# Ledger of designs, part 13: peptides against a protein of PDB entry 3PUK

Target 1, 227 residues: chain A of PDB entry 3PUK
Amino acid sequence: ERGLKSVVWRKIKTAVFDDCRKEGEWKIMLLDEFTTKLLSSCCKMTDLLEEGITVIENIYKNREPVRQMKALYFISPTPKSVDCFLRDFGSKSEKKYKAAYIYFTDFCPDSLFNKIKASCSKSIRRCKEINISFIPQESQVYTLDVPDAFYYCYSPDPSNASRKEVVMEAMAEQIVTVCATLDENPGVRYKSKPLDNASKLAQLVEKKLEDYYKIDEKGLIKGKTQS

## One batch from the design tools (peptide)

Design b1_p12_1_s4 (made by RFdiffusion4, then SolubleMPNN; from b1_p12_1, 4 letters changed)
Fold by OpenDDE base, seed 2:
Structure b1_p12_1_s4 (fold): chain B 227 residues (1-227), chain A 12 residues (1-12)
Amino acid sequence: as target 1 above (227 residues)
Amino acid sequence: SFHGSYDKYFPS
């Protein structure tokens, strides 16, 4: 077993595939850019076949309707991915698939969810958030999905200060999702660098971890673990 | 905060 990759796969299997499984039923799975990378990092096509996925499709591409098949959308809660979903189900007469199961990799903003609800509620059978916004690399290594993180974090341009803060927040949020996935509440450690980015990020992570673990999914307070 | 599940908004 490959440590973090195995943990991530087990999480996806339980939270997504087992959740929508119906005996003898095959689904088409729709992926976006992030979830394509995520699944590629922790499973093989044969694993997906075993989970009842017959075909994988890119949500961004123009796809032919398969109206007899249900679709499993495993996507990030972004305007781009949501808009692609809405195009598939926005019209009753032109639905791409029989029905939809939606699993978001992260918290879905109310504005996006409300847009989905208003447009195609009758087509949706399941809709859940599963809180996985990172890519596993090794047993204890992961990568963050924060575009231009390096550029903004190390930019000397004061005009990028606001964007830098946004990037740092996004990084902190994704780190918290890793901790949540691993069921860990670590004490954050860091090495200071000239721009103090590590210190700032550590503070953000600690704050977000505290907020997250105040009350877990079971309504329990979770203590800090060793890191 | 995570909503977790939105099943209450959709037909079963």
Scores: peptide ipSAE 0.350, ipTM 0.887, DockQ to the pose 0.569
Fold by OpenDDE base, seed 3:
Parts: structure tokens; C-alpha cells; sequence
Structure b1_p12_1_s4 (fold): chain B 227 residues (1-227), chain A 12 residues (1-12)
């Protein structure tokens, strides 16, 4: 059985590094909070060097320009990360880098993408969504990145019901990305808790898995791979 | 729910 970390690394290598590789070219890689954790969980700096990354930088920090080098942005599609990218390329200010390759870990909202197109399209050489929104820990263990998930899921305040649904939707989406990465269509199992959160989440996951495999990139309908 | 590649919007 493949370890989840190895599978995730292989996905990133194929979807990101192989996609933008040019012989003899080094890039600066920009990471945000999520992708820093992601790469730290599944690779070493030596692995990144082999993929043509000379240095990694935090996208949130004020960085010195390296105008002769291209930048690889491996970031989450959040307003914060996108705004930092836009500061690098999208103003009357001098560009931080020669050009940009952007790889989003998830679906980029149209509002954010439109801002990018409007301000710095000439600087972008590649832009893709690669659908990796989880942190691998062990072969069968991963963590989700959903802000305030615990608070809203377990809130006794009925006014938080709508937000709870949004949070569960986000969690379900991230679980599906794990399944897609592993090329699995599992039978969803759960243990009941007092607030039936596990049952609701399981139903959301099942629905999203069904939708994903009905119209996958190969036009295939995959059956249940696990019980 | 995914655009996939946005290459059509940017120069090659």
C-alpha cells in the first residue's frame, strides 16, 4: 500500500514541477501557510532542489525583488494569498520577479481569478488548479484546513446553523480531494456523535464522490473501491 | 467545479 505522503508528493511533482520544468532553469517558490505545511509533510528541501527550486519564500512577507528569476507560486486560492501575489505583479510598482507560474491547491473563485486577469495577466506563464487541500500525516491519516470548523460544528447557538453547513461543505470537499488523490471511491463510514455531525459530513462526502466520479477527466464512472 | 488550466487567458 502506498503511503499518503508519497502519493501526495507524486501528485505535486506531476501537476506542478513537471508542468513548469525548463531545463537548466531555477525558480523561486512562493508558499503560503497551507502549502508550507503541505510540502513540509511530504518532501525535503533536497527534493525541491532536484525539481529546480533554488529557494522558498513566504508569500506573506515583504521580500526583496529578484527580477531576473521566475517565480513558482504554489498557494491556496484565498484573498490573502492572491493579494500578496498581486502586490508582487499587479501595480505601478516594479515586479518582484521575471514571471509567474501559479498553481492553486483548490478551485479559485471567479472573483479572485478575475482580479488576477485584470491586473497582471502579462506576467503569468501558467495558472492551474491542482486540487490538493489536505495535509498528509500517516498512510491513512490526514488533517483538514477549515478555519473555525470546531467552533461552528459544535456551537450550541442556532444562529450558527448556516455557517456550520458551509464549514461541513468545505470539509467534505477536502476529503474528496484525498480520495481523488488516492484514486479511491470509498464506502464512507463514521461514528455517531451527540450532534450527528459525522452523519451529515458522511452524506456530503458521498454525494461529492458520486459527482466527481460520474464526470471525471476520463469520462469514466468508477464503482465503489472500498467497503 | 474546476477550471483546471487557465492557459487560454495568458500568453504562452
Amino acid sequence: as target 1 above (227 residues)
Amino acid sequence: SFHGSYDKYFPS
Scores: peptide ipSAE 0.294, ipTM 0.868, DockQ to the pose 0.564; fails the geometry check
Fold by OpenDDE base, seed 1:
Structure b1_p12_1_s4 (fold): chain B 227 residues (1-227), chain A 12 residues (1-12)
Amino acid sequence: as target 1 above (227 residues)
Amino acid sequence: SFHGSYDKYFPS
């Protein structure tokens, strides 16, 4: 595909599939709800076959063991997904696969990582964080995975003010992820509405962009790009 | 901030 979908696929290919590729090896890939939507938005099964994936499984389901094959876990860093992984490798008798490669779509909290490390470190061959927490829709359009975002952002109830702030923070983080994926540091523009949600979100995005692009991977300070 | 890779914690 073209545009943002192509960029996202290229990012996943480089960060995940190329990173764990082994000549002649096939893997089973485990997906959660978010990564199922993500991959469905930017690739086909034929693309995954070319990357050495023979079968895709839902991590939430009780799957049959395939003990001779290694598993690629492409999942969000959530308690639910991590718990499902731990059920696959929590004990020697419960091991469903030969070994695991884990790629998180976002920052993994230390509490979750420590739980993994304590339970099944010997089964893990790779564990990495990648920065892709959005769904590409069109060439330059994406959607955010923020639960109840609409409800809290447009709620007239003042008791939801704290929840609204949390939602906006999560949205801003995902927007910064889009910018990182595109390797851009754009100026932020928005349309004001009666609740001024767009202005508040824009301020959060601008601040997070400044922090993220303070120093690049090469230790250089990045300037703003034109979008 | 991202940790990036956790390879140092797991066997090769």
Scores: peptide ipSAE 0.319, ipTM 0.878, DockQ to the pose 0.543
Fold by OpenDDE base, seed 4:
Structure b1_p12_1_s4 (fold): chain B 227 residues (1-227), chain A 12 residues (1-12)
Amino acid sequence: as target 1 above (227 residues)
Amino acid sequence: SFHGSYDKYFPS
């Protein structure tokens, strides 16, 4: 398959698994709700085994320590996921794993990162942000992980305007991660609705794309591609 | 804006 799923898997393999691979070393992988869905959408358990993952654990669940093994945290940069990580490593006497490799699916706010530095710095071997905050559904289709997106975007209540903007911003950011993953700078097209949500989202995406490609890791500014 | 790598804070 040359679709979005394969591209996403290739990105994860390169950015996460290849990055932390050590010869002969197996890791426990910790996933949150989003990354569970993400990996489930683009790989099989056998693929993860090939990448040196012995077992997958849910970061939100209580887990028994496996102190001799290192842990790979592939998680979203949310307070909930970070707090669970902190519980695993926050106490010197209660460390659940030997060490941690952390890969965030999106930009990690400084507030969360600072909490990690303050309590777990000695336990961390790698910490990176990767730009994958979407779920591939089909070859060219994906879903966004934005809670209550439909509710706020289409709410007739003016009191939800602020929340609507936040949701739209989050959606736009995740769309940009799709573009980053695909290495594309698309021309944004939309169908206008009575609430003009599509137009607003398109503008946000275009702005974020511009910002992204100006400061991307490759320094490659690409022209708009028809989409 | 992405930070990218935090290796400077967590040297291997």
Scores: peptide ipSAE 0.335, ipTM 0.885, DockQ to the pose 0.628

Design b1_p12_2 (made by RFdiffusion4)
Fold by OpenDDE base, seed 1:
Structure b1_p12_2 (fold): chain B 227 residues (1-227), chain A 12 residues (1-12)
Amino acid sequence: as target 1 above (227 residues)
Amino acid sequence: SEKSVERNKLFE
């Protein structure tokens, strides 16, 4: 497949599957709501089999133990997903799997990370945060995972102004994540509507792009690209 | 370039 879906898959393959690959080893993969949608958008079950995944399970469900196999957790850094992980490894006698590899789709807050460390550090072989917080829809189209974004952005109630700002911040961060995934620093364009939402979001994206590409991994300043 | 964080050292 071409376009954004292929780029996202390539990133997941490199950042997750290649990182924990062991020859001849099969893993169980645990997904949450977001990562289920993400993988469904950019790969097939056959692709996952090639990466050494034998079974996909929903992290929210009560699952039978498979104590001889290692588990790959590809999950969002949310209290709900983390709590489900902790149920799998929180007790020495009740471990569902042999060991865990954890890959978060975004930065895991220190509070959640410390909770994991305190409860089951000995069971964790890898813990990595990757920046993939969007869903590719088409070759150059994606959707954002921002709860209640529509409601707050289009609310006529002035009491929602602070919530609107928080939502726009989250949207801007996800857009920057897309740019990082594509290795692009585009000029931002938008269509104006009766509300200034698009203008405000564009300003946030521009600022975050400047901060993100200020210094690359090699210490070089990146210029703007054409998108 | 993409950014990622590895915290493996905290579990060693």
Scores: peptide ipSAE 0.034, ipTM 0.622, DockQ to the pose 0.304
Fold by OpenDDE base, seed 2:
Parts: C-alpha cells; sequence; structure tokens
Structure b1_p12_2 (fold): chain B 227 residues (1-227), chain A 12 residues (1-12)
C-alpha cells in the first residue's frame, strides 16, 4: 500500500464516490487543474471506472452537452472553476448535464456558494466540501498547491510583504488539511533560515491546527502527535 | 471522522 496516496484515495472514495454512488448509474466527472493532478497522483483510470465514472472532462474546456448523464464536479472552490460550473447550468434551457453533484476540495467561500445557489440550485443534487488541498508524492511526502510560493516567500521586495503573508496563510491552511486527512495533530518542527519563513509558517500551522481540532464537530481536542 | 461540510439543505 502506498501510504499517503492510499489514504488520499480512500478519502476521495469515501467522501466523493461512495457519497453519490447509485447502482448502475454512470457519471461524467468534471475536473479542474488541481483535481486532475490530485487524482492522477493517487489513482488510475481503471479505479475511476470502478467508481462509476465513464468519462473525465476538463471543466475549463468547451464541452458538448450530455443531457442524459449526471455530472460529478470534483473541483476547487475558486472563481474560475465555479464560473465554469455556472456556464454549464446557468441557463435552464442550456444545461450541459442532467444534474450536478459538487464536491469542493476545500471550504467554499459564502460569496461563491451564494452565487451558485442563486443561479442553479435546482440542478444540484449534492454539494459537499472536503478537505484535500495537497498532492501526495510518496508515503509521507506531499506538495502544496500554492502558486508563486517560492517567489513571494523569498522576495526581498517590501512591496510583496502582503502577498508573502497571503502565501504563508495558504500554505499553512493546506498543511492543516493534510493533518486533518491523516487524522494527526503533529508537533511542528522546523529549521531556522535567514528569513525566518519556517518559524512563521510553523506558528501559523500550529495556530490553525489548534483552531481546527477545537472546533471539531465532535468537540474532541486531539493531543499532539510526534512529527 | 471525515470533517466535511454538507450544504445540501441550502438547495432544498
Amino acid sequence: as target 1 above (227 residues)
Amino acid sequence: SEKSVERNKLFE
């Protein structure tokens, strides 16, 4: 078993595929850039076929309507992906698919959610947010999906300070989603670097982990695990 | 436990 990849696949299978499974029903699955990479990292096309996915389509591409098929949207909660979804269902007469199941890889902001609700609520059969915002590489290795992280974190330009903070927050958030997926609350370890980025990131991660476990639906505070 | 947020009720 491939450690982290297996865990991620199991999470997706349970949270997404099993959640919307209907016996004998095939779905078209719509992916964005991130979820394409995510699924490619932890499964094969044969695995998706076993889960009742007949075709995978890129949400950003112009696609022909398949009005008899339901669509499974496994996408990031971004304006770009949401806008593409809205194009598929924004008009009652021009719906691309029979109905939609939406699974977001992270928390969808209320502004985006309300936009979806106002436009195409009748077409949506399921809307669920899951916490998978990372790409598994190896058994204990993952990559973050934070654009330009290196550039902003190591930029000497003071004008990028605000962007650096945003990037650090995004990185911390994604690390917390990894911990949540693995059901771990690690003690954060870091090596100091000249810019103290590792220390700042560690502090952000610790704070977010504390918030995550304190607000857990079960009200359980999980103790720190060894990291 | 899966920490997922369900918003299905908002579409009913």
Scores: peptide ipSAE 0.038, ipTM 0.646, DockQ to the pose 0.319
Fold by OpenDDE base, seed 5:
Structure b1_p12_2 (fold): chain B 227 residues (1-227), chain A 12 residues (1-12)
Amino acid sequence: as target 1 above (227 residues)
Amino acid sequence: SEKSVERNKLFE
């Protein structure tokens, strides 16, 4: 059964583990809240061991240095996760690991990227964005990670209108990352009533899909698939 | 071997 979970795992394996693989080398993997949920949804600890991960650690927790080992950071591009990373490598005396490989689940803002670059570039062997910002639930089900999405989308407060648009855009972006992961350009289906949120989201998804496939790595515009 | 810091943005 090749469900969404297997597709996500395959993508992580290719984009992360294969990318930084060195024969005979073990790494410590650092996860945040989102990537913990993500990996838990699509793999087992045994799978990670097979990929050369000796132990997984929570990036938010205080950890003992393992200075002889390299660290694989699979984290969200958030200030919180980035700040935790910077604490691990901010100074030579505070360096917890030998070196870092960083894989962001989504686009890392330039501000955060520049902060990393300015502080600990010498410690970084790889920094890559892999565009997996969703949790696979079932073969055809996924959950978006957009904080306060429900609150803003269903808030009757007009002052939240601008934030609602930002949230909708973030949701659309994540849906497009799912489509990219599945290598699909779906025909979007939705229920529009009673609110226009679904229609707006659909429009954003369609637009972003068009943009993605115009500039995709393969340079191929795909026809719409059934979804 | 050390690799450079790379950014592969899919949505630029």
Scores: peptide ipSAE 0.051, ipTM 0.659, DockQ to the pose 0.109; fails the geometry check
Fold by OpenDDE base, seed 3:
Structure b1_p12_2 (fold): chain B 227 residues (1-227), chain A 12 residues (1-12)
Amino acid sequence: as target 1 above (227 residues)
Amino acid sequence: SEKSVERNKLFE
């Protein structure tokens, strides 16, 4: 059985590195907080070198231009990461790199995507959403990346109800990405606590799993698997 | 050669 880390690496290799690979070409790779953790969890620097990455840079930091090199952005579709990208290629800024390949870890909201398209589309050689929004810890354990999840899920303030729903939706989506990555349709299990959060999350996951398998490219509906 | 800017479906 391949560990989750190996599966995640294989997906990244196929979806990102193989997609933009050119023989003899080196790229600078830009990472955000999430993708730094993601890659650190499933690969080594030597692996990245083999994939044509010469150096890794943090997208949030001020960086010197390397105008002769293309950049591979492997980033989350967040306003912060997108804004940093736009600073690198935006019309009001001097371009940091020769061109950009962008791979989002999840669906990029239309507002952000349109903002990118409007400002720097000519600099973008590839833009793809690859749907890997979790951190593999071990074979059966992963960490979700949902900001403020704890705060909103456990907030007693009814004014946070709408935000809580959004957070739970995001969590459910990330769980489904794990299932998609592993090609699994698990029976959802949860431990109920005084709050109905676990039950609601389970329902969201189940619904999203159903939707995924109904609309997958293969047109397959898989039965429930053990997990 | 430039590749297209693509929007994937949420689920692959």
Scores: peptide ipSAE 0.042, ipTM 0.612, DockQ to the pose 0.114; fails the geometry check

Design b1_p12_2_s1 (made by RFdiffusion4, then SolubleMPNN; from b1_p12_2, 8 letters changed)
Fold by OpenDDE base, seed 1:
Structure b1_p12_2_s1 (fold): chain B 227 residues (1-227), chain A 12 residues (1-12)
Amino acid sequence: as target 1 above (227 residues)
Amino acid sequence: MERRKEVEKFFD
């Protein structure tokens, strides 16, 4: 029993590994900076071996082609990760693997998705968004991965106000993925002062939760989870 | 979510 870690692992197992599993087939798995941290937090290498992963490689590094094996890309929907994927499959002469399965940790922007579609569609067997953009730490604790979040949230410089809003949006998005993973629609609580950061973040989370559950798989609106 | 289904259908 690992609490939130076990829930995250079960979701990844179902959404990613079970989705692309073929009996007797081994895959190479490509990870980026975030997904390396994510998997390290909720599973062991032996778990990945059981799911048919022979080796794990960093998507940012130069890698030797293994043209007879299929590749499983578990990556964030960022320009950097997508560009690395495009280098692997963008041309016939540069194809490093037999085919690709792509699983994004969050919604992929249309601009990035269209780039993939235009250049690599024939090489892709699966492309899904699984909505896990947080790192589980303990049974009831998680961390967010938002670059420079501390700096912008606590910056006394008014010129950083717009950047602070971007950071708040990113954090709210990640918190919603936690709720989605737990299948919860909670009331948001926060501690005010000395800054209004917590209040602003709470409002963003509430709004995004509403938007998320209006468009669930069943087309239903999930009521608030009792606290 | 609806968007997820659309992405899946494109590459199946």
Scores: peptide ipSAE 0.021, ipTM 0.602, DockQ to the pose 0.625
Fold by OpenDDE base, seed 5:
Structure b1_p12_2_s1 (fold): chain B 227 residues (1-227), chain A 12 residues (1-12)
Amino acid sequence: as target 1 above (227 residues)
Amino acid sequence: MERRKEVEKFFD
């Protein structure tokens, strides 16, 4: 099927499931709020079963240990999700799972990474950062998941200016992940309104796209695709 | 800008 959902699923399949696949091995998959929405948008439980996932668990919830099984953590690189992971493996005597495969939906800050490394490195078989921080809705539609984006973008309070910038940055980062997933470097178009939100976001996206492709693993600068 | 490429990290 052609569409953003299928592209996202294929990306996840390749970057996550194929990466940690072992023949005959079943895993428990741990999801956070974002990745729950993400997977729900592009796959079914039957698809996950085919990829060797027996059970899906919410990383935020209390869970019973399944010490004989390895766990696949597909989570956002946030302190909350990382903290939940650490609770699962922080205790040497009471690890919830046999081992962990960690796949972050975006860049994991060094601070969080080092925290993981310091506490439970021996339990981790793989740690990979992928680049999918958006929710596909339709073939050409996606949504962003940035808390309080609406509030800060449209806040008339000058005191929220700094937070607005943070939100804009986060949104731009997620848009870049869309482009990366589609292997596109589009020209950014926006409708101008009395507020400069769209223009500002567009500029951020353009800048981040440029930066992204400058440092791509292929060492090739991808030119602008036709928008 | 944060790293936007896919990165695999190994734990020793």
Scores: peptide ipSAE 0.021, ipTM 0.592, DockQ to the pose 0.383; fails the geometry check
Fold by OpenDDE base, seed 3:
Structure b1_p12_2_s1 (fold): chain B 227 residues (1-227), chain A 12 residues (1-12)
Amino acid sequence: as target 1 above (227 residues)
Amino acid sequence: MERRKEVEKFFD
C-alpha cells in the first residue's frame, strides 16, 4: 500500500517541520551522519526548501556563525552530536545561531539531556524526541545503522558477550521505531537455527513493543496488529 | 511519549 519512504517523510514533516514552522522564517538545518542518510532516503532538497530550510550544514564541521538565524538540529542522541551542539551554544560570546530547535531521532539518554539542560537551556526553543532510527530503502525494506553489529553478533570470542547485548538492544530499538512509524504492533517471526541471535533479537523487540504501546499518545492501550 | 511532554514544558 503505502511506500515506507513516503510514510517516513510525512512523519518527519509533521513531527519536526510543522512543529517549528513560522511563516516567513528561514532556518539553518544541522544534520549528523545518520540524519543525512535518513533525509536523503526520503526527500529532496526542494522538499526541504518548501519546509523553510535555507541551508543544510554538517554538525561535525567547523562552521561560521550566522547569529541572526535560528537553527534546526535534527540529530541522533549521541555524545558526538550532542557535543557538537554544545560547542555551538555553550559559550555566551560564541553562540553560532540565534536559537535552537532540537529534534532527536530517538530517546535521548538522561546523561546527555541533563548536560544540555545545564549548559544551553536558554538558547533552546524546542527539544523533542521522535522515533525514527532506520533508513527506508524500498516500500517494505529498511536498513539498521548499528556499528559493528556483524562482528559482535557472530564473534566466537566470549569476551564480546557484553558488547553483543548492547548491539542487540540497539537493533531492537531501531526495529521498534519502524513499527511505531507504521503505527503497527505486530507479532515477531524469526528463524532460530543455526544460532540463537534471531530469537534473542525477537524477544527484545517484543518486549520493547509492549513497553512502547502500553500507553499510546492518547493514554490508550494499542492492541496487537495481525500483520 | 510522556517524556516529550516533559521536555516541552521545560523549554516553553
Scores: peptide ipSAE 0.022, ipTM 0.597, DockQ to the pose 0.508
Fold by OpenDDE base, seed 2:
Structure b1_p12_2_s1 (fold): chain B 227 residues (1-227), chain A 12 residues (1-12)
Amino acid sequence: as target 1 above (227 residues)
Amino acid sequence: MERRKEVEKFFD
């Protein structure tokens, strides 16, 4: 049984590093808050060096241009991360890097994608969505990166109901990426007490799994796996 | 809305 960390690293290696690797070429890698946590959980700096990454930079920070080097953006498809990317390539004269490879951890909304396409298309060599939106902790343990999830899930305030739904949707989305990473379509089990949150989340996960595995790469429906 | 799997987009 391969540990979840190893599976995640293998997925990233295949989907990201192998995809953009060129012999003898070094890249600067830009990370956001989530991908920093993600990579920290499943690899070491030495691993990244072996994959052709010379420097890791925080996308949110002001950075000096390195115009002779290509940049690998491994980021979440959020307005904040996308805006930071756009600032790096927003003007022809002020491009921070030679070119960009973009790998999103999840589905990039069309609005954000179109914004990127409209402003920076000529600078982009690759753009992929790799569907890894969770943090592996142990062999069979992972955590989710959903801000204020605990607060909204357990808030008795009815005014937080809409936000609670958003949080649950986000959690369900990330759980689906776990299943996708493991290449599994499990049945969902939950404990119903004391609140119905677990039941609601389970339903969301089941629905999203159905959508995700509706058609596989060969146009086939993937059946349920044992969970 | 169908969830997209791994997607590769090329910019010409």
Scores: peptide ipSAE 0.021, ipTM 0.587, DockQ to the pose 0.337; fails the geometry check

